# Designs tried in a protein design run: peptides against a protein of PDB entry 4HTP. Part 27

Target 1, 231 residues: chain A of PDB entry 4HTP
Amino acid sequence: SQTVASHVPFADLCSTLERIQKSKGRAEKIRHFREFLDSWRKFHDALHKNHKDVTDSFYPAMRLILPQLERERMAYGIKETMLAKLYIELLNLPRDGKDALKLLNYRTPTGTHGDAGDFAMIAYFVLKPRCLQKGSLTIQQVNDLLDSIASNNSAKRKDLIKKSLLQLITQSSALEQKWLIRMIIKDLKLGVSQQTIFSVFHNDAAELHNVTTDLEKVCRQLHDPSVGLSD

## One batch from the design tools (peptide; made by RFdiffusion4, then SolubleMPNN)

Design b1_p10_8_s1 (from b1_p10_8, 4 letters changed)
Fold by OpenDDE base, seed 2:
Structure b1_p10_8_s1 (fold): chain B 231 residues (1-231), chain A 10 residues (1-10)
Amino acid sequence: as target 1 above (231 residues)
Amino acid sequence: MTALERLALA
């Protein structure tokens, strides 16, 4: 069966996240998230107009927005140092060159951007002049690749982990990779709390998550903002 | 307008 996530470009989510991050006030941050969510729900209704009892929900996006709440896929086994080494190899960066050193020493950057300790931002600036301008991945495809990484990490298949990472990287813009890195590291730095995200999604979302700790159940049961948990 | 927004309006 078709899902909304199979039609939504990953770039659209990343653009939304970028707008949220750049917004100064809570209200503006909420507005950007709400606009994305509303568009998702409208497309869901159109896509599933003639189908009842679908399991499709906002879950594919929500698990990327709140990656620290992921419980379905296991650990990726990926840290900043691994990504740094991978990028150096993939981009054929000189090991003693400026960009390689930026990636390896991301905690103490020599640059003027003030991105100390934020590997994703360091990576973004290295990638920006070297990557395609628009990615080609859907949200579904990103989740599939992340599932593959987690599964192969559990199986200790480092070669297959690298393969999936390469697919993510080669099919993503620098901006998309910035956010992908933050999703993998599980820190989006949006400037809004988990509680705020849940409250915008549904009034009962935080409560249901507190009881179930199941993000998919939250997204599925509370898909309709007009239908409460007590109904 | 994003691709998602265009899809939602189609």
Scores: peptide ipSAE 0.049, ipTM 0.767, DockQ to the pose 0.922
Fold by OpenDDE base, seed 3:
Structure b1_p10_8_s1 (fold): chain B 231 residues (1-231), chain A 10 residues (1-10)
Amino acid sequence: as target 1 above (231 residues)
Amino acid sequence: MTALERLALA
C-alpha cells in the first residue's frame, strides 16, 4: 500500500531540521516542526481519502526525528570512525591530507567553525564541495536502507552494510548526509526536547509513549490531533 | 513551498 513516506523527499525533512536547528527561540523551532507535521497530515488525508483503517502514520518521519527512541530496528554498528574511513575511501581523499585528518580527528578543533566533537558538521563541510546539490531519496527509501544496515549488522554481513551506506551517500546532498549521520549516531542537536516534539505532535503523545515505549503506536493511535486517548 | 506542501495541495 502507498504511504506518505514513499512520496516525501528526505530533503524536505532535512530542510525542516536545518531550520529548527538554526532557529534561536523555542516558538520558532516549534513553528517549523508544526508546519512539516501539518503538511504531512494534509497529504495523508488526501492520499488515503477513500481508504479507511490504514496503518500509515507519521512514524517513518518520527523515528528519524527521535532516533534515540528507535526500538524496531537493531543497532547499526556504525560509529564516527567507520564513517570517516568510508568517506576517505569514497571521496578518494589523501590519507595524510587536511580533509581526511579532519574526519579522523573530529574531536580536535582545527578550524574557525567550532565544530569539534560534531562529526556530522565536519563531514558536511568536507562533502559540500564534493557531493550532489540535491538528493533523490524519499523518507521511505532512507528507512529501508537503514533497516538493511541494521539487519546486516546483526548478521555480520559487512559487505552489504557498506553497499547500503554507499547508496545512502551517493544519493544524498551534503546537507542530507549531515542529518543522516546525526540520525545514525542518534544525536540531532535540534535544541528542542523530546517532550516538546511529542507535545506538538499530540497532547497525549508523551503519556502514551511513557507507558508503551512504542513510537509507532504513538504515531498511529494519535494520528488525529483532535482524537485523544480517552476517546 | 516544499515538495511535501505541493503534494498536499495537489
Scores: peptide ipSAE 0.050, ipTM 0.770, DockQ to the pose 0.902
Fold by OpenDDE base, seed 5:
Structure b1_p10_8_s1 (fold): chain B 231 residues (1-231), chain A 10 residues (1-10)
Amino acid sequence: as target 1 above (231 residues)
Amino acid sequence: MTALERLALA
């Protein structure tokens, strides 16, 4: 079925997240999120102008923005150490080299950047000179690959997990991979609360989520910001 | 204009 997520580049989400993270003020953070959301809704309306009963919603993006609220897919079984090893292998980094050691010892402060403990940032700097400048994945494709990873983790198919990870990595820029890592680890470090994200999305979103704990239902039922729960 | 915005206008 035709979805907004199948058309939206993952890079667009990542650039939005990057802007949010870099913004110091709450108002600026909210603005960046709102702009992305508004664009999404406009595209939705255009895409589905002749289809009133669609299940398409902001959910594909929302579940990446609030990955800690993910309840549909199983655990990825991926930790920073696994990713470090994968990158070392994929990038053919010398194991005793500076970059490999940075990835493996990401918790130890190695420089003035204050990135200690933030594996995604460390990975970003390692990847930046080595990866594609522009990714090719849509939000839907990213979710499909993440679904595959979760499914294969449940099935203990390590080889297939690696395959899906390689697809993600090879088709993503360094910036996209930074955010992808944070999505997998479920810590985006946006500096904006879940409540704020919900409030911007819909006035009733927080309430509905508190009752249902179902992010998809929240996104679907409250797709229209003008239609409330009591409507 | 973001790529998403361009898509919405197309």
Scores: peptide ipSAE 0.049, ipTM 0.767, DockQ to the pose 0.783
Fold by OpenDDE base, seed 4:
Structure b1_p10_8_s1 (fold): chain B 231 residues (1-231), chain A 10 residues (1-10)
Amino acid sequence: as target 1 above (231 residues)
Amino acid sequence: MTALERLALA
């Protein structure tokens, strides 16, 4: 069945996240998230206008926005060091070169940018001058690839993990990769709390999540902002 | 306007 996520470019989510991150005030951060969410819901209504009983929801996006709450997908088994090595190989970076060392020593501040400890940001700057392609992945495709990574990690198929990672990387802009890395590492650094995200999504979202710990249920049951948990 | 917004208006 068709899903909203199969139509929404991953770039749109990343652009929204970037706007949220760059916004200084809580109100502005909320506005950017709300605009994305409202657009999603609008498209959902249009896409499913003739289908009353659909399981489609904001979940595909929400699980990327709140990756630390992921329960459906098993562990990726991916850490910054693995990604660093992968990028060094993929980009053919000299092992003793500046960029390779930045990736490997991401915890140590090397420049004027206070990006120490944020591997995704360091990776972004390495990737930015090297990635010329516009991203082409949808949110659905990103989730499918992440599912593949988790599955292959469970199966200890390292080569297939690498393959899926390469697909993500080669079909993503530097900005998209920045956010993808943060999703994998499960730290988006948006400057807005989980509670705020839930509150904007639905008034009852935080409560339902606290009880169920099921992000998909939260997104499905509270898809309509006008329909409460008690309804 | 994002691609999503365009899709929502279509």
Scores: peptide ipSAE 0.052, ipTM 0.774, DockQ to the pose 0.959

Design b1_p10_8_s2 (from b1_p10_8, 5 letters changed)
Fold by OpenDDE base, seed 1:
Structure b1_p10_8_s2 (fold): chain B 231 residues (1-231), chain A 10 residues (1-10)
Amino acid sequence: as target 1 above (231 residues)
Amino acid sequence: MTALEKMAAA
């Protein structure tokens, strides 16, 4: 069955996340998230106008926005050091060069940006002059690749993990990779709380999540903002 | 306008 996530570019989610991160204050951050969510719901209604009782929901996006709440897929087994080494190899960076050292020593401030400890931001600046300006992945494709990574990590298939990572990297812009890294590491640094995200999604979302701890159930049951838990 | 917004408006 067709899903909204199969049509939405990953770039659109990343641009929204970037706007949220750059926004000053809670209200502006909420506005950007709401605009993305409303557009998603509108597209859902159009896509499924002739189909009742679809299982499609905001879940594919929500699990990337709140990666700490992921329960369906297992751990990726990916750390910053692994990504650093992968980028050095993929980009053919001199090992003793400035960019390689930035990636490997991401915890030490080496520049004026104050991004010490944020591997994704350091990676962004290394990638920006070297990567595609526009990625080609949909949200569904990103989730499929992340599912593959988690499954292969569980199966100790390091070769297949690398394959899926390379697919993600080679089909993503520097900005998309910045956010992808943050999703994998499970720290988006949006400046908004989980509670705020749930509150914008649905008034009853936080309550339902507290009871079920199932993000997919939350997204399915509370897909319609006008229909509450008690209805 | 994002691609999603364009698709939602169509």
Scores: peptide ipSAE 0.052, ipTM 0.788, DockQ to the pose 0.915
Fold by OpenDDE base, seed 3:
Structure b1_p10_8_s2 (fold): chain B 231 residues (1-231), chain A 10 residues (1-10)
Amino acid sequence: as target 1 above (231 residues)
Amino acid sequence: MTALEKMAAA
């Protein structure tokens, strides 16, 4: 069955997240998220116009926006040091070179940007001159690859983990990789709380999540903002 | 207009 996530470019989500992060005020951050969500709901209605009984929802995007609430897939087993080593290998960076050392020692300030401790930002600046300008992945494809990583981590198949990571990296822009890293590490640094995200999604979302701890259920049951829990 | 918005309008 077709899903909204199979049609939405991962780049569109990343652009939205970038706008949210760059926005100074809460109201502007909320506006950017709302615009993305409204567009998603409109596309859902168009895609499923003749099929009212669908399980498709905002869940594929929501689980990337709130990665700390992920419960369906197990741990990735990926840390910043693993990603640093992978990028050094993939980009053929000299091991004693400036860029390799930036990735390995990302906690120590080495440049003009105050990005110490934020591996994703360090990686972004290393990747920007070296990566493609536009990615080709959909949100569904990103989730499929992340599912593969988690599954293979549980199975201790390091070779297959690397394969999936390479697919993510080689099909993503530097900006998309910045956000992908933050999703994997589970820290988006958006400057808005979980409560704010839920409140924008649906008035009853926070309550339902507090009871069920099931993000998919929240997205599916509260897909329509006009239909409440008591309705 | 984002790619998503273009697709939603189609």
Scores: peptide ipSAE 0.046, ipTM 0.776, DockQ to the pose 0.861
Fold by OpenDDE base, seed 5:
Structure b1_p10_8_s2 (fold): chain B 231 residues (1-231), chain A 10 residues (1-10)
Amino acid sequence: as target 1 above (231 residues)
Amino acid sequence: MTALEKMAAA
């Protein structure tokens, strides 16, 4: 079935997240999220104009925005050190080179940027001059690849994990990879709380999530901001 | 219009 996520570029989500992160105030952060959400809902209405009772929802995006609440897919088994090694290999970085060392020693403060401990930011700067300027993945494709990674991690198929990671990396810009890394590591550093995200999504979202702990259910049942839980 | 809105209009 057609989904909004199958049409929305992953780059659009990443650009939104970047705007949120760069915004100083809560109100501005909320505005950027709201704009993305409103656009998503409008696209949903257009896409499903002739289809009632679709199960499509904001869930594919929400689970990437709130990756700590992911309960459907199992653990990726991916850490920063694994990603560092992968990038060194893929980019053919000299092992003793500055960029390789930055990736491996991401926790060590480098005097130039306050990015100590933020692997994704370090990776971004390494990737920026080396990667595609524009990615080609949709949100659906990203989720499919992440599902593959989780499944193959449970099956201990390291080769297939690498394959899916390679597909993600080779089809993504440096900016998209920064956010993808943060999604995998489950730390977006948006500067906005989960409660705020839920409140912007729907007035009843936080309550429903507290009861169900099911992010998909929250997104599906509260897809329409005008329809409440009591309705 | 956002990119999403442009896509919805297409």
Scores: peptide ipSAE 0.044, ipTM 0.769, DockQ to the pose 0.624
Fold by OpenDDE base, seed 2:
Structure b1_p10_8_s2 (fold): chain B 231 residues (1-231), chain A 10 residues (1-10)
Amino acid sequence: as target 1 above (231 residues)
Amino acid sequence: MTALEKMAAA
């Protein structure tokens, strides 16, 4: 389908999230998010210039930025221990080796980076010398694969869950996988609140979300920052 | 400039 998400590399979102996380001040974090959002809206307007009443919106990106607000997908059923085992298998890591033990014991300080308790960061450093420099997935493709994982978890199809995870992993850089893990675990550690994200998106976004609890509806109805709820 | 930014500018 012709959507903005089908054209935007997942790498672009991850680079934005990385910049937000590394920024020290609230204002700088907001700037990075705003720049990504503005670029998305501009591309939307160009892509849909000759089409009326499109349902396309920022939702495909927003649901990855605020994964704790996801209501369309069911639970993934994926925890850090499952991912650790999968990476050990996929990367053919010795089970008693340093990297395998780091993944399995991610809660204990074993390295020099001080990343104890942050599985995504531990995984990043293990993956960095072993993965592609740039991934090939779009935001749409990432969402499709995550939909597949959730659906197959509900159906108890562990083999199909593994297949979708392998596709995500093999087509992603180490940095993209760091953020993908955080999206799955539903903790991005951006250093900005949900309220801040909504306020940057649209002045009425927090209110509409509080009433509807529907992130897609929020993104669709408030797509234009100049058009309010009562307009 | 990201791929998204390039596409938005075209």
Scores: peptide ipSAE 0.046, ipTM 0.778, DockQ to the pose 0.927

Design b1_p10_8_s3 (from b1_p10_8, 5 letters changed)
Fold by OpenDDE base, seed 5:
Structure b1_p10_8_s3 (fold): chain B 231 residues (1-231), chain A 10 residues (1-10)
Amino acid sequence: as target 1 above (231 residues)
Amino acid sequence: MTALQRLAAA
């Protein structure tokens, strides 16, 4: 079946997240999220105009925006050190080189950038001159690959984990990889609360999530902002 | 071609 996530480039989500992060005020952060959400809903309505009973929802995006609330996927088993080593290998970085050391020692500030402890930002600057400018993955494809990683981690298939990571990396821009890393590590650093995200999505979203702890259910049942939980 | 592009092509 058709899904909105199969049509939305992962780059579009990442650019939205980047705008949110760069915005200083709460109102501006909310505006960027709302614009993305409204566009998603509009596309959903157009895509499914002839289908009344669809399970498609904002869930594929929401679970990437609020990765700490993920309950469907098993653990990735991926840490910053693993990613650092992977990038060093894939990019053929000299082990004693500046960029390799930046990745491995990401907790120690080495430059004027206040990026200490933020592995994703450090990775971004290493990747920027070394990767493609525009990624090719959709949100659905990213989720499929993340599902694969989680499943293979559970099955202890390290080779297949690497394969899926390689596919993610080679098909993503530096900016997309920055956000992908944060999604995997489950810390987006958006500067906007979970409550705010839910409130923008739907007035009843926080309440429903508090009861069900089911992010997919929240997104599906409260897909229409005009239809309340009590309706 | 970037390093990642070369890797993808291999």
Scores: peptide ipSAE 0.015, ipTM 0.535, DockQ to the pose 0.028
Fold by OpenDDE base, seed 4:
Formats: structure tokens, sequence, C-alpha cells
Structure b1_p10_8_s3 (fold): chain B 231 residues (1-231), chain A 10 residues (1-10)
């Protein structure tokens, strides 16, 4: 279907997340998120100008920003060790080499960047000199591939999981993969709380989520910031 | 300006 997510590059979300992470202080972090959200809403209005009754919402982005609240998609069955092994294979890294060992032993401090325990950051530095400079995936495509991974995990089809992961990886920049990994592992390290994200999205978002635990419902019902829960 | 912002402005 025609959705905002089908038009928005995944790179745009990742760039926003990167800016949020790098920003010092709550206010600056909020500004970056708000700018992305406002742009999304404006595009939504333009895209659906002649179609007022649509189910399209910020949900495709929100579920990637707050992956811990994902309820629609089943478990990926992916951990850091699996990704490490996949990257070693894909990048043809020597198993006893520096980069392979960094990925496998991501919990061990190396003293270089202080990224111990953050697999996504370790992967980023390994990937940066080895992958595309610019990704080609939309937010919709990322979600479709993640849906595929979850579905195939449920079906115990490891080969198809690998296939979808390879599609994600080969069509993503190092920065995009950093954030993709964090989305899969469900730890974005943005430095801004869930409550703050909801508050910026809509004044009633936290309350509605608390009652429904349905992130899609929150995004749909509170799509318009001027329309409250009681309206 | 991001691609999203450009799309929103179009």
Amino acid sequence: as target 1 above (231 residues)
Amino acid sequence: MTALQRLAAA
C-alpha cells in the first residue's frame, strides 16, 4: 500500500538517530526527533491529501525507534554472536584476525573507542571501510525484511533468515547497519527516554500506550497532534 | 535538509 514509510529512506531515520545520540542535552535531542516527526506528518498530509481514511501512520518509524515496545513482530532469534559470525563470513574476515576477534569478543574492552559491550558500534567500525557509503532501503523495506526475519525464525528457516539479513546488510551503509543492529538487539542508546519520545509525538501518547500497549494504535489514534485522546 | 524533508516540501 501507499505509505509514508515506502518513500522515506532508512538513511534519514538513521541520520536522525545519529544526531539524537550525539546531541548533548534533552532539548537538542528532542529537536532532532521533532524535526523528523514534523517532516513525516507533512509528507503524510501531502501523500494522503485525497484519502482521509487511511491506516498509515508514524508506526513504521516508531517501532524502529522504540523496538522494545514491538508486539506485532515475533522474536528475531538474533543475537550479537550470530551477527558476528555472519559478518565474519560475509566480509571474509580471518577468524583469528583483529576485526573478527573484535566482533566475537565485543564485550571485552579494547581501549580504543570505549565501545565495549556495544556490538553495533564495534560492527560499525569494522563495516565502515568495507561497505556501501549510501544505503538504498526505505523504512518500509527495512520493516518488510525484519518481518521476514521474524516469520522465518518462527518457521525455523535459518537459511531464509540469513537471506533477509544479507539483503539488509548489502543494501545499507555502515551507519545504517549500526542502527539496524541496535533495532534488532533492541537497544538504541539514544540518551532520551521512552516517555520523552512519546511526549514529543503526542501529549496523550504515553497514556494511551500505557493502557493499550499497542504502539500501532498509539500512532494511528494520535497521528494528529492537535486531536486529543478525548476528542 | 533530509530526503524526507525534501519530500514533505514537494
Scores: peptide ipSAE 0.037, ipTM 0.739, DockQ to the pose 0.936
Fold by OpenDDE base, seed 2:
Structure b1_p10_8_s3 (fold): chain B 231 residues (1-231), chain A 10 residues (1-10)
Amino acid sequence: as target 1 above (231 residues)
Amino acid sequence: MTALQRLAAA
């Protein structure tokens, strides 16, 4: 497909999200998001230079950054306990071993990191010594796999859900999986509000979303920061 | 520079 998302590694988004999370101030968090967005827009303009009326936009990334606003794909039907069991199986972790117990009892403090209640962080440390250093998936491929999971959840095809999850896991680094988990659970813990994300994207984004509740429409209509709703 | 930045600069 001829989209920006088909060229952007999922690792790039995850690295940006990690920088945002690690930043202490609002201004620094905004800077990291803006840098990613500006690079995306610049590549979009180059990619579509000779094409008119394209539907491509920032939507493939935005729906992963604001997963709680997802309306196109249905529920995944995936919880932390399901992921814990899957990782234990996939990584062949002893059931009574330290790492398996950390995943299953993620709500209770067991380690020294103080990550109780944050399954994604616990999973990260279990995965870090066991996974590849850099994933191979693009943002488009991640969204395709997530679409498959949601569709198969609706169809009650648990075997196919597992297959898609396996594809995500085996082609992702530990850091990418940390963020993927947070996207699936719909809690990124970035320390920056939805309103701030919209305001950085476009001055009219929050207003348009409040009216339409359509994240793709917001990204498509307001892809140019210099063109407002009234223009 | 990220892969995205390299693509945007090409």
Scores: peptide ipSAE 0.037, ipTM 0.732, DockQ to the pose 0.946
Fold by OpenDDE base, seed 1:
Structure b1_p10_8_s3 (fold): chain B 231 residues (1-231), chain A 10 residues (1-10)
Amino acid sequence: as target 1 above (231 residues)
Amino acid sequence: MTALQRLAAA
């Protein structure tokens, strides 16, 4: 079915997240998020102009922005160590080489960037000279692949997990992979709170989420910023 | 071609 997420490049979300992260101060961070959200809503209105009662919403993006609130897909079973080993294998990095050791020992300060403890940043710098410059995945495709990973984790199909991860990796830029890793690990380090994200999305979003803990419901019911919970 | 591009092409 036609969804906004099927048309929005994952790169666009990642670029927005990168801008948010790099921004100093709450106001600038909010601006970047609001611009993305407004663009999404405008596209939604255009895409669905002739359709009423659509279930399409900001949920596909929101669940990636607030991955710690994910309740639909089960655990990925993926941690930094697994990703490190995967990258070492895929990139054919020498096991005792600098880049392999950076990935495996990401918690230990090594380089000039001071990225100790941030696996995604370590991975970014390893990947940047080794990967494509522009990704090709949509937000929907990313979510589909993440759904596959979670499903296959539950089914204990490690081979299929690897296959989906490979597809994510090979179709993503280093920047996109940085954010994808953070989505999987569930720590985006945006510098804005969950409350702020909800507040920008809709005035009643935090309240509805606190009661329902259903992120999709929040996004669907409060899609229109002018329509409140009490309406 | 990058390492990942080669993987994608394989």
Scores: peptide ipSAE 0.014, ipTM 0.522, DockQ to the pose 0.029

